# Designs tried in a protein design run: peptides against a protein of PDB entry 4U39. Part 168

Target 1, 302 residues: chain A of PDB entry 4U39
Amino acid sequence: SIKVIGVGGGGNNAVNRMIENEVQGVEYIAVNTDAQALNLSKAEVKMQIGAKLTRGLGAGANPEVGKKAAEESKEQIEEALKGADMVFVTAGMGGGTGTGAAPVIAQIAKDLGALTVGVVTRPFTFEGRKRQLQAAGGISAMKEAVDTLIVIPNDRILEIVDKNTPMLEAFREADNVLRQGVQGISDLIATPGLINLDFADVKTIMSNKGSALMGIGIATGENRAAEAAKKAISSPLLEAAIDGAQGVLMNITGGTNLSLYEVQEAADIVASASDQDVNMIFGSVINENLKDEIVVTVIATG

## One batch from the design tools (peptide; made by RFdiffusion4, then SolubleMPNN)

Design b2_p25_6_s3
Fold by OpenDDE base, seed 1:
Structure b2_p25_6_s3 (fold): chain B 302 residues (1-302), chain A 25 residues (1-25)
Amino acid sequence: as target 1 above (302 residues)
Amino acid sequence: MEFKVYEGEDGSRVYVGTIQQILAS
């Protein structure tokens, strides 16, 4: 089974976005120290952590409180994650709960033997230096606790949105990028009707790979596949070229009109930017909700 | 990695292997 665990406000917003976008084949768990915020989660499993420590009032933007809250609730977290083959831990780093609890939760998942993937954001620069410093500590802790860590630099999201984009919309876009990171991987594994995927191959590409980079491209029109692929490999979210990666996960998602030609065209473009000897999982996924859009997600590991 | 192709009922496909193997398929 695949479980997605959203940790704290940002993580739970991302999980809600995943549920709203009907990401299939995964179980959702919402974790928070804030009981009121947790009640807004659409996840089937809702877990309040650190009830004794925080009394449901949240972590007060203190990562140490988030950490202690997860430690307090370790047994509950273990029970919720038990039996998972893969666990996605998603959080907005820089806050209290997400920053502190996500590494603890990730470690619990890893200790249970799950392939543990972190998908987290760095805060925007405008959120302040304190958030950045807290996020850096949390990301460092996540790196030690996960098999693969996708870090989304929120400041790079500003390069792909309108300059006049309201702050609230920038956060929504960050949630969407988190969704895309999880979905880009999960769809390769848990696509409905996909049979006989050897999870060992996923482990080969993702186990103990450390930090990963993610690029996303979206396009419409006659050259949509090529354009989406080009956007993905040149994505501002990619802090480095995908060249030199030890593993690549590529997802091309389109509507029912996605052609084999388009799939091949996108694959050729991503391949041209990758080492020839790279282990790759490449998936073409049909999503009826995309209509004329193609989404290409590239995740470079190692 | 061994080259593998997985097919979904909806036309989804997942390719596993080296880039060279995938492109040659």
Scores: peptide ipSAE 0.402, ipTM 0.897, DockQ to the pose 0.936
Fold by OpenDDE base, seed 2:
Structure b2_p25_6_s3 (fold): chain B 302 residues (1-302), chain A 25 residues (1-25)
Amino acid sequence: as target 1 above (302 residues)
Amino acid sequence: MEFKVYEGEDGSRVYVGTIQQILAS
């Protein structure tokens, strides 16, 4: 089974976005120290952590409180994650609960033997230096606790969206990028009818790989596949080129009109930017919610 | 890594292998 666990406000917003976009084949768990915020989660499983420590009032933007809250609730977290083959831990770094609890939860998943993937955001620079410093500490702890860590630099999202985008919409886009990171991987594994994917191959590409880079490209029109692929490999979200990666996960998602020609064209473009001897999982996924849009997601590991 | 192709009921496909193997398929 695949479990997605959203940790804290940012993580739970991302999980809500995943549920709203009908990401299939995964179980959702919402974790928070704030009981009121947790009640707004759409996840089937809702877990309040640190009930004794915080009394449901949240972590007060203190990562140490988030950490201790997860430690207090370790047994409950273990029970919720038990039997998972893969666990996605998603959080917004820089806050109290997400920053402190996500590494603890990730370590619990890893100790249970699950392939553990972190998908987290760095705060925007405008959120202040304190959040950036807290996020750096949380990301460092996540690196030790996961098999693969995707870090989304929120400031790079500002290069993708309109310059006049309101702050609230920028946060929504960050939640959407988190969704795309999880879905880009989960759709390759949990696509209906692909139950026979050898999970050993996924482990080969993702186990003990440390930090990963993610690029996303979206396009419409006659050359949409090529444009989406070019945007993905040159994505502002990529902090470096994807060449030299030890593994690549590529997802091309389109509507029911996605053609084999478009799939091949996108694959050729991504392949041209990658080392030819790299192990790859490449998926062509049909999403009926996509009309004329193609989404290409590239994740480079190692 | 062995080259593998998986086909979904909805027309989705997943390819596993080296880039060269996938492109040659």
Scores: peptide ipSAE 0.399, ipTM 0.896, DockQ to the pose 0.926
Fold by OpenDDE base, seed 4:
Structure b2_p25_6_s3 (fold): chain B 302 residues (1-302), chain A 25 residues (1-25)
Amino acid sequence: as target 1 above (302 residues)
Amino acid sequence: MEFKVYEGEDGSRVYVGTIQQILAS
């Protein structure tokens, strides 16, 4: 089974976005120290952590409280994650609960033998220096606790949105990028009829790979596949080129009109940007909600 | 890595292998 666990406010917003976009084949768990915020989750499983420590009032933007809350609730987290083959841990770094609890939860997942993937955001610079410093500590702890860590630099999202985009929309876009990171991987594994994917191959590409880079491209029109692929490999979300990666996960998602030619064209572009000896999982996914749009997601590991 | 192709009921496909193997398929 694949489980997605959202930790704290940002993680739970991302999980809600995943549910709203009907990401299939995964179980959702919402974790928070704030009981009121947790009640707004759409996840099937809602877990309040650190009930004794926080009394449901949240972590007060203190990562140490988030950490202690997860430690207090370790047995409950273990029970919720038990039997998972893969666990996605998603959080917004820089806050209290997400920053402190996500590494603890990730370590619990890893200790249970699950392939553990972190998908987290770095705060915007405008959120202040304190959040950046807290995020750096949380990201460092996540790196030690996961098999693969995708870090989304929120400041780079400002390069892909309109300059007049309201601040609230920038946060929504960050939640959407978190969704795309999880969905880009999960759709390759959990799509109906793909249940026979050898999970050992996924482990080969993702186990103990440390930091990973993610690029996303979206396009429409006659050259949509090529444009989407080019955007993905040159995405502002990529802090470095994908060349030199030991593993690549590529997802091309389109509507029912997605052609084999378009799939091949996108694959050729991503391949041209990658080392020839790289291990790849490449998927073409049909999403009936997409009309003329193609979405290409590239994740480079190692 | 052994080259593998998986097909979904909806026409989705997943390819596993080296880039060269995938592009040659």
Scores: peptide ipSAE 0.413, ipTM 0.901, DockQ to the pose 0.947
Fold by OpenDDE base, seed 3:
Structure b2_p25_6_s3 (fold): chain B 302 residues (1-302), chain A 25 residues (1-25)
Amino acid sequence: as target 1 above (302 residues)
Amino acid sequence: MEFKVYEGEDGSRVYVGTIQQILAS
C-alpha cells in the first residue's frame, strides 16, 4: 500500500488538495498538533500528535515542539503507517509541526521498512529569516530520515505565477506543487487498472538517493506534449539541470485523446536532457479531467 | 534494470528500463 501523510498546516493543505483532485491508489493520513486545524482535514485518518504536550493548541511555530509531539505519539504513528510499502511525507518546512514532526514521522516510516519519500516546501523569503533557518534545519533532518527528498523552493513558484498574484494564491500554488509531486510518482505506481509495477524497480530508483529535483510542465494545443516536456526540464522548480541524475521518474498525464506520438515526443525531449545510462520509470497516464491539457512531471534522483 | 512495459485497461502505460530500452520500444 501507498500512504500519504500530511504533517502540519502545509502538509494537511496539500493532502486536502490531493483529495480534491482525486489522486487515487493512496491512503491519506493527516497529522497535526492543532486539533482545530486537523478537523478541517478531508483525510480519512486524522491524527492529533502531542496531545499532552500541546493540548491541541499547535506547536507555536517551534520545531522542537513539533519534534516532541511526534515522539510522544510514536506508537500511534507506527500503527498508522504499518503495512505501507511506500510512504510520502509532505510538509511545509519552516513552521512548528511540519518542520519538527515530519523528520520523526519519516524515520518511523523508514524503520518500518517502507520506501520513504519526502515532498516538502521551503518557505518564501517574505516569510522571514526565522522560517528559512527553521526550514533549513528541518530539511537537513529530513535528508537523513528519507530515501528520497523532493524540496520545492517556494520562491521559484513566484517565477511561474503572475506578478500580481496575491500571497494567499502563492500558498495555494505551493500546495498544488506538493500535490503534483506526490501524484506524479503515485500515478506511476498505483494507477487504477494498471498492472502493479515491480516495486523493486521503484526502490532501485528511489532508495537512498538523497535529494531529488522536480520539474513540472503543463501545456495545451497541437504541440502540447513537446511544450509540456520542455517546460518540465526547464522548470524554475529545478534548482539544477537533470543531467547527471542516476534515476529519472517521468510522468506524462493527459486526457483520453493522449496519443502515442505525444508520449514518444515528450519522452524524447526528457531523454535528450538526461544521461543515456540513467535508469528511468516512464509512465503515460490517462486522466479524463485534463481534457486538452498535458502535464509532464520529471523527478531526477541521485 | 530489466525492460518492462505495463499496460492498463484505460490505455495507461508504464515503461521501466534504461532510456535506450524505453526509446527503442
Scores: peptide ipSAE 0.318, ipTM 0.865, DockQ to the pose 0.933

Design b2_p25_6_s4
Fold by OpenDDE base, seed 1:
Formats: sequence, C-alpha cells, structure tokens
Structure b2_p25_6_s4 (fold): chain B 302 residues (1-302), chain A 25 residues (1-25)
Amino acid sequence: as target 1 above (302 residues)
Amino acid sequence: MEFKKYYGEDGSVVYVGTAEQILAS
C-alpha cells in the first residue's frame, strides 16, 4: 500500500489538492498540531499530534514543538503507517509542525520498512530568514530520515508564474507542485489500468538516494510531448542538470488522445538528457481531465 | 537493470531500464 501523509499546514494543503485532483491508489493521512486546521483536511485519516503539548493550538512556528508533538504521538503514527510499502511525507518546511514533525514521521515510516519519500518545499525568500533557517534544519533532518527527499525551491516557482501573481497564488502553486511530486511517482505505481511496476525497481531507483530534484513541463499543440519534455528537463525547479542523476523517474500525463508516439518522443528527450547508464522508470498516465495538455514530470535522484 | 516495457489496457506505457536501453527500444 501507498500512504501519503501531509504534515502541518502546507503538507495538509498539498494533501487536499491531491484529493481534489483524485490521485488514485493512495491512502491519505493528515497530521497536524492545530486541531482546527486539521478539521479542514479532506483526508480520511486525521491525526492530531502533540495534544498534551499543544492542546490543539498548533506549534507556534517552532519546529521543536512540532518534533516533540510527533514524538508524543509516535505510537499513533506507527499504527497509521503500519503495513505501508511506500510512504510519502509531504510538508512545507519553515513552519513549526511540518518542519519538526515531518522528519520524525519519516523516520517512523523508514523504521517500519516502508520506502520513504519526502516531498517538501523550501519557503519563499519573502517568508523571511527565520523560515529559511528553520527549513534548512528540517530538510537536513529529513535527509537522514528518508530514502529520497524531493526538495521544491519555492523561489523557483516564481520563475514559472506571472510576475504579478499574488502571494496567495504562489502558495497555491507550491501546493500544486507538491501534488505533482507525489502524483508523478504514485501514478507510476498505483494507477488503475497501468501494469504495476515491480516495486523492487522503484526501490532500486529511490532507496537511499538522498536528495532529489523535480522538473515539470506542460504544453499543448502538435509538438506538446516534445515541448513538455524539454520544459521538464530545463525546469527552473531543477537546480541542477539531470545528467548527473543516479536515477530518473519520468511521468508523462495526457488525455485520452495521448499517443504512443508522443510518449516515446518525451522518453527519448529525457533519456537523451540523462547519463546513458542511469536507471530510469518512465511511465505514461491517462488523465481524462486533461484535454490537449501534456504534463511531463521528471524526478532526478542522487 | 533489466529493460522492461509494459503496456496498459488504457494505452499507457511504462519503461524500466537504463537511458541507453530506453533510447534503443
């Protein structure tokens, strides 16, 4: 089984976005210290952590409170994650709950023997230095606790959105990128009608790989597959070229009109940009909600 | 890594292998 655990406000916003986009084949768990925020989660499983410590009032932007809250609720977290083959831990780093609790939760998942993937954001520079420093500490802790850590640099999202984009929309885009990171992987494994990948192959690419980068490309029109693939490998979200990666996961998602030619074209572009000996998983996914749009997601591990 | 190519009933395709193997497929 695949479980997605959203931790804190940003993580739970991402989980809500995943549920709204009908990401299939995963179980959702919402974790928060803030009981009111947790009530807004669409996840089937809602877990308040640190009830004694915080009394449901949240972590007050203190990662140590988030950490202690997860430690307090360790047994509940273990029970919720028990039996998972794969666990996605998603959070917005820089806050209290997400920053502090996500590494603890990730470690619990890893200790249970799940392939543990972190999908987290760095805060925007405009959120301030304190958040950046807190995020750095949380990311460092996550690296030790996960098999693969996808880090989304929120400032790079500003390069792919309009300069006049309101701050609120930038956060929504960050939530969407978190969704894409989880969905890009989970769809390859759990999409109905897709031949299930051997989970051993996923483990080969993702186990103990440390940091990962994600690129996204979206395009429409006659050359949409090629354009989307080119955008993905040159994405501002990729802080490094994919040619240095030890593993690459690719997802091409299109509507019912997605052709085998388009899939192959996208695969060829990304494979050509990668080292010849890199282990790759590349999958196509049909999303009926996409009309003429193709979305290519590339995850480079190592 | 052994090259694998899977076809879904919905027309989806999954490739597993090295970049070289995928390019040669």
Scores: peptide ipSAE 0.463, ipTM 0.923, DockQ to the pose 0.799
Fold by OpenDDE base, seed 4:
Formats: C-alpha cells, structure tokens, sequence
Structure b2_p25_6_s4 (fold): chain B 302 residues (1-302), chain A 25 residues (1-25)
C-alpha cells in the first residue's frame, strides 16, 4: 500500500489538493498539532499529535514543539503507517509542526520498512529569515530520515508564475507543486489498469538516494510532448541539470488523445539529457480531465 | 537493470531500464 501523510498546515494543504485532483491508489493521512486546522482536512485519516503537549493549539511556529508532538504520538503514527510499502511525507518547511514532526514521522516510516519519500517546500524568502533557518534544520533532519527527499524551492515558483500573481496564489501553486511531486510518482505505481511495476525497481531508483530535484513542464499544441519535456528538464525548479543523476523518474500525463509517439518523443528528450547508464522509470498516465495539455514531471535522484 | 515494458488497459505505458535501453526501444 501507498500512504501519503501531510504534516502541518502546508502538508495538509497539499494533501487536500491531491484529494481534490482525485489522485488514485493512495491512502491519505493528515497530521497536525492544531486541532482546528486538522478538522479542515479532507483526508480519510486525521491524526492529532502532541495533544498533551499542545492541547490542540498548534506548535506556535516552533519546530521543537512539532518534534516533541510527533514523539509523544509515536505509537499512533506507527499504527497508522503499519503495513505501508511506500510512504510519502509532505510538509512545508519553516513552520512548527511540519518542520519538527515530518522528520520524526519519516523516520518511523523508514523504521517500519517502507520506502520513505519526502516531498517538502522551502519557504519563500519573503516569509522571513527565521522560517528559512527553521526550514534548513528541518530539511537536514529529513535527509537523514528518508530514502529520497524532493525539495521544492518556493522562490523558484515565482519564476514560473505571472509577476502579478497574488501571494495567496503563490502559496496555492506551492501546494500544487507538492501535489505534482507525489502524484508524478504515485501514478506510476498505483494507477488502476496499469500492470503493477515491480516495486523492487522503484526501490532501486529511490532507496537511499538522498536529495532529489523535480522539474515540471506543461504544453499544448502539435509539439506539446516535446515542449513539455524540454520545459521539464529546464524547469526553474531544477536547481541542477539532470545529467549526473543516478536515477530519473519521468511521468508524462495527457488526455485520451495522448499518442505512443508523443510518449516516446518525451522519453527520448529526457533520456538524451540524462547519463546513458542512469536508471529510469518512465510512465505515461491518461487523465481524462486533460484535453490538449501534456504535463511532464521529472524527478532526478542522487 | 533489466529493461521492462508494461502496458495498461487504458493505453498507458511504463518503461523501466537505463536511458540507453529506453532510447533503443
């Protein structure tokens, strides 16, 4: 089974976005120290952590409170994650609950034997230096607790949105990028009607790979597959080129008109930009809600 | 890594292998 656990406000917003986009084949768990915020989650499983410590009032933007809250609730977290083959831990770094609890939760998942993937954001620079410093500590702790850590630099989202984009929409886009990171992987594994990937191959690409980078490309028109693939490998979200990666995960998602030619064209572009010996999982996904759009997601590990 | 190709009922395809193997497929 695949479980997605959203931790704190940002993680839970991402989980809500995943549910709204009907991501299939995964179980959703919402974790928070704030009981009121947790009630707004659309997740099937809602877990309040640190009830004794916080009394449901949240972590007060203190990562140490988030950490202690997860430690207090360790047994409950273990029970919720038990039997998962893969666990996605998603959070916005820089806050209290997400920053402090996500590494603890990730470690619990890893100790249970699940392939543990972190998908987290760095705060925007405008959120202040304190959040950046807290995020750096949380990311460092996550790296030790996961098999693969996808870090989304929120400041790079500002390069792909309109300059007049309201701040609230920039946060929504960050939640959407988190969604795309999880969905880009989970759809390859859990999409109904796909022959199940040998989970051993997923483990080969994702186990003990450390930090990962994600690129996204979206295009329409006659050359949409090539354009989307080129945008993905040159995405501002990629802080480094995909050449030199030890593993690459690629998802191409299109409507019912997605052709095998388009799939191959996108694969060729990404593979040609990668080292010849790089281990790849490349998958196409049909989303009936996509008309003329193609979305390419690339995750470079190692 | 052994090259593998999977087909979904909906026409989806998954490839597993090296970049070289995928390019050669």
Amino acid sequence: as target 1 above (302 residues)
Amino acid sequence: MEFKKYYGEDGSVVYVGTAEQILAS
Scores: peptide ipSAE 0.461, ipTM 0.921, DockQ to the pose 0.856
Fold by OpenDDE base, seed 2:
Structure b2_p25_6_s4 (fold): chain B 302 residues (1-302), chain A 25 residues (1-25)
Amino acid sequence: as target 1 above (302 residues)
Amino acid sequence: MEFKKYYGEDGSVVYVGTAEQILAS
C-alpha cells in the first residue's frame, strides 16, 4: 500500500489538494498539532499529535515542539503507517509542526521498512529569515530520515506564475506543486488500469538516493509532448541540470488523445538530457480531464 | 537494471531501464 501523510498546515493543504484532484491508489493521513486545523482535513485518517504537549493549540511555529509532538505520538504514528510499502511525507518546511514532526514521521516510516519519500517545500524568502533557517534544519533532518527527499524551492514558483500573483495564490501553487510531486510518482505505481511496476524497480531508483529535484512542464498543440518535456527538464524548480542525476522518474500525463509517439518523444528528450547509464522510470498516464494539454513531471534523484 | 516495458489497459505505457536502453527502444 501507498500512504501519503501530510504533516502540519502546508502538508495538510497539499493532501487536501491531492484529494480534490482525485489522486488515486493512495491512503491519506493528516497529521497536525492544531486540532482545529486538523478538522479541516479531507483525509480519512486524522491524527492529532502531541495532545499533551500542545493541548491542540499547535506548535507556535517552533520546530522543537513539532518534533516533541511526533515523539509523544510515536506509537500512534507507527500504527497508522504499519503495512505501507511506500510512504510519502509531505510538509511545508519552516513552520513548527511540519518542520519538526515530518523528520520524525519519516524515520518511523523508514524504520517500518517502507520506501520513504519526502516531498517538502522551502519557504518563500518573503516569509523571513527565521523560517528559512528553520526550514534548513528540517530539510537536513528529513534527508537523514528518508530514502528520497524532493525539495521544492518556493521562490522558484514565483518564476512560473504571473508577477502579479497574490501571495495567497503563491501558497496555493506551492500546495499544487507538492501534489504534483506525489502524484507524479504515485500514478506510475497505483493508477488503475496501469500494469503495476515491480516495486523493486521503484526501490532501485528511489532507495537511499538522498535529495531530489522536480521539474514540471505543461504544453498544448502539435509539439506539446516535446515542449512539455523540454519545459520539465529546464524547469525553474530544478535547481540543477538532470544530467547529474543518478536516477530519473518521468511522468507524462495527457488526455485520451495522448499518442505513443508523443510518449516516446518526451521520453527521448528526457533520456537524452540524462547520463546514458542513469536508471529511469518513464510512464504515461491518461487523465480524461486534460483536453489538449500534456503535463510532464521529472524527478531527478541523487 | 533490466529493461522493461509495461502497458496499461487505458493505453498507458511504463518504461524501466537506463537512458540508453530507453533511447534504443
Scores: peptide ipSAE 0.455, ipTM 0.921, DockQ to the pose 0.839
Fold by OpenDDE base, seed 3:
Structure b2_p25_6_s4 (fold): chain B 302 residues (1-302), chain A 25 residues (1-25)
Amino acid sequence: as target 1 above (302 residues)
Amino acid sequence: MEFKKYYGEDGSVVYVGTAEQILAS
């Protein structure tokens, strides 16, 4: 089974976005120290952590409180994650709960033997230096606790949105990018009607790979597959070129009109931009909601 | 890595292999 655990406010917002977008084949768990915020989660499993420590009032932007809250609730976290083959831990880094609890939760997942993938955001620079420093510490702790850590640099989201985009919309886009990171992987593994990918191959690409980068490309029209693939490999979210990656995961998602030619064209572009001996998983996914749109997600590991 | 190709009932495809193998497929 695949479990997605959203940790803290940003993680829970991402999980809500996943549920709203009907990401299939995954179990959702919402974790928070703030009981009121947790009640707004759409996840089937809601877990308040650190109830004794915080009294449900949240972590007060203190990562140490988030860490201790997860430690207090370790047994509950273990029970919720038990039996998972793969665990996605998603969080916005820089806050209290996400920054502190996500590494603890990730370590619990890893200790249970699950392939553990972190999908986290760095805060925007405008959120202040304190959040950036806290995020750096949390990301460092996550790297030690996961098999693969996808880090989304929120400042790079500002390069792909309109300059007049309100700050609130920038946060919503960050939540959406978190969704895309999880969905880009989970759809390749757990899409209904798709023959189950050998989980051993997923482990080969994602186990003990450390940091990963994600690129996203979206396009429409006659050259949509090629355009989307080119956008993905040159995405501002990719802080490095994919040619240095030890593994590449690529998802091309389109509507019912997605052709085999388009799939192959996108695969060829990404494969040609990669090292010849890089291990790749490339998959196409049909999403009836996309109509004429193609979305290419590339995850470069190592 | 052994090259593998998976098919979904909806026409989706998954490729597993090296970049070279995928390019040759």
Scores: peptide ipSAE 0.438, ipTM 0.915, DockQ to the pose 0.857

Design b2_p25_7_s2 (from b2_p25_7, 9 letters changed)
Fold by OpenDDE base, seed 1:
Structure b2_p25_7_s2 (fold): chain B 302 residues (1-302), chain A 25 residues (1-25)
Amino acid sequence: as target 1 above (302 residues)
Amino acid sequence: MSLIERLRKALEGKKPPFVVFIPGD
């Protein structure tokens, strides 16, 4: 089984976005210290952590409170994660609950023997130095607690949105990028009708790989596949080229009109940008909601 | 074989939706 755990406000917003986008084949768990925020989650499983510590009032933007809250609720977290083959831990780093609790939750997942993937954001620079410093600590802790850590640099999201994009929309885009990171992987594993990827192959690419980079490209029109692939490999979210990566996960998602030619064209572009000795998972997924859009997600590991 | 050649070979006869693993050399 695949479980997605949203931790804290940003993680839970991402999980809500995943549910809204009908990400299939995964179980959703919402974790928060804030009971009111947790009640707004669309996840089937809602877990309040640190009830004694926080009294449901949240972590007060203190990662140490988030950490202690997860530690307090360790047994509940273990029970919720039990039997998972893969666990995605998603959070916005820089806050209290997400920053502090996500590494603890990730470690619990890893200790249970699940392939543990972190998908987290670094805060925007405008969120202030304190959040950046907190995020750095949380990311460092996540790196030790996960098999693969996808870090989304929120500042790079500003390069892919309109300059006039309101701050609130930039956060929504960050939530969407978190969704894309999880979905880009989970669809390759859990989408019904896909020829089953051996979970061993997923482990080969993702186990103990440390930090990973993600690129996303979206396009429409006659050359949409090529354009989407080019955008993905040149994505501002990629802090480095995918060249040198030991593993690449590529997902091309399109509507029902997605052709094999388009899939091949996109794959050729990503392959051309990858090392010759790379381990690659390549998937083609159909999402009826995309209509004329193609989305290419590239995750480079190692 | 190049990665592209291995990829093309792995995609032969496949139709969306699918997933393939291409092991590194």
Scores: peptide ipSAE 0.492, ipTM 0.930, DockQ to the pose 0.912
Fold by OpenDDE base, seed 4:
Structure b2_p25_7_s2 (fold): chain B 302 residues (1-302), chain A 25 residues (1-25)
Amino acid sequence: as target 1 above (302 residues)
Amino acid sequence: MSLIERLRKALEGKKPPFVVFIPGD
């Protein structure tokens, strides 16, 4: 089974966005130290951590409280994660619960033998230096606790949205980018392939790879596939070029009119931008909610 | 065989939705 665990406010907002977008083939778990915030989760499984430590009042933006809360609730986390083949740990770094608890939860998942993927955000610069420093510590701890860590730099989201985008919409876009990171991988596993991926092949590409980069491209019109692929490989979310990656995961999502030619064209562009010796997992997904839109997600590992 | 050639071969006769694995060299 595939489990997605949202940790703290940002992680739970991302999980809510995943549920709203009907991401299939995954089980959702919401984890928080704030009982009121946890009640707003759409996840089937809701877990309050650190009930003794926090009394459900949250971590007070302190990562050490988030860490201790997860440690207090270790047995409950283990029980919720048992039997997972893959665990996505999603969180907004820089806060208390997400920053502190996500590495502990990730380590628990990894110790249970699940392929553990972190999908986390760095805070916006406007959230202040303290959040950036806390996020850096949380990201460092996540790197040790996961097989693959996707880090989304929220400041780069400002380059893909309109300059007049309200702050609230920028946070919603961060939640959406987290969704795209999880869905881009989960669809490759959960969608019945015309070529069966052995889960062993996914493990080979994602196990112990450390930091990963994600690029997203969206386009419409006659050249939408090529444009989406070009946008993905040149995405502001990519902190580096994908040409040095040992592994590439590519998802091409389109509407019912997605053609094999468009899939090939997009895949050729990503392959041409990648190393020749790269291990590539490629998926194509039909989303009936997409009209004349193609979404290309590229995840570069190693 | 280039990655592109391997991909084209794997996609030959296929239609979305699908998943393809292309091993590295």
Scores: peptide ipSAE 0.021, ipTM 0.633, DockQ to the pose 0.855
Fold by OpenDDE base, seed 5:
Structure b2_p25_7_s2 (fold): chain B 302 residues (1-302), chain A 25 residues (1-25)
Amino acid sequence: as target 1 above (302 residues)
Amino acid sequence: MSLIERLRKALEGKKPPFVVFIPGD
């Protein structure tokens, strides 16, 4: 089974976005220290952590409170994650709950023997230096607790959105990028009718790989596959080129009109940007909601 | 074989939706 656990406000917003987009084949768990915020989650499983410590009032933007809250609730977290083959831990780093609890939850997942993937955001620079410093500490802790850690630099989202994009929309886009990171992987594993990717192959690419980079490209029109692939490998979200990666996961998602030629064209572009000795998972997924759009997601590991 | 050649070979006879694993050399 695949479980997605959203930790804190940002993680829970991402989980809500995943549920709204009908990401299939995964179980959603919402974790928070704030009971009121947790009530707004669309997840079937809602877990308040640190009830004794915080009394449901949240972590007060203190990662140490988030950490202790997860530690207090360890047994509940273990029970919720039990039997998972893969666990996605998603959080907005820089806050109290997400920053502190996500590494603890990730470690619990890993200790249970699940392939543990972190998908987290760095805060925007405008959120302030304190959040950036807290995020750096949380990311460092996540790196030690996960098999693969995808870090989304929110400031790079500002390069792909209009300059006039309201702050609230920039946060929504960050939630959407978190969704795309989880969905880009989960769809390759959990989509019904896909020839079951041997979970061993997923482990080969993602187990103990440390930091990973994600690129996303979206395009429409006659050259949409090539354009989407080019955008993905040159995505501002990539802090480095995908060359040198030991593993690449590529997801090409399109509507019912997605052709094998388009899939091949996009795959050739990503392969051309990858090392010759790379381990690659390549998937083509049909999403009827995309109509004329193609979405290419590239995750480079190792 | 190049990665592209291995990829093309892996895609032979495939139709969306599909997933393939291409091991590194």
Scores: peptide ipSAE 0.476, ipTM 0.925, DockQ to the pose 0.917
Fold by OpenDDE base, seed 3:
Structure b2_p25_7_s2 (fold): chain B 302 residues (1-302), chain A 25 residues (1-25)
Amino acid sequence: as target 1 above (302 residues)
Amino acid sequence: MSLIERLRKALEGKKPPFVVFIPGD
């Protein structure tokens, strides 16, 4: 089984976005120290952590409170994650709950024997130096606790949105990028009607790989597959080129009109940008909601 | 074989939706 655990405000917003986009084949868990915020979650499983420590009032932007809250609720977290083959831990770094609790939850997942993937954001520079410093500490702790850590630099999202985009919409886009990162992987593993990828192959690419990079490309029109692939491999979200990666996960998602030619064209572009000795998982997924859009997600590991 | 050739071979006869693993050399 695949479990997605959203930790804190940003993680829970991402989980809500996943549910709204009907990401299939995964169980959703919402974790928060703020009981009121947790009640707004669409997840079937809602877990308040650190109820004694915080009284449901949240972590007060303190990562140490988030950490202690997860430690207080360790047994509940273990029970919720039990039997998972894979666990996605998603959070916005820089806050209290996400920054502090996500590494603890990730370690619990890893100790249970699950393939543990972190999908987290760095805060925008405009959120201030304190959040950046807290995020750096949380990311370092996540690296030790996960098999693979995808870090989304929120400042790079500002390069792909309109300059007039309101701050609130920039946060929504960050939540959407978190969704795309989780969905890009989970769809390859859990989508009904796909030829089952051997979970051993997923482990080959994702186990003990440390930091990973993610690129996303979206396009429409006659050359949509090639354009989406080019956008993915040159995505501002990529902190480096993918040609040094030991592993690549590629997902091409389109509507019912997605052709094999388009799939091949996009795959050739990503392969051309990859190392010749790379381990690659390549998948094509049909999403009826995309209509004329193609979405290419590339995750580079190692 | 190049990565592209290995990929093309792995995709031969497949129709969306599908997933393939292409091991590195």
Scores: peptide ipSAE 0.492, ipTM 0.930, DockQ to the pose 0.906

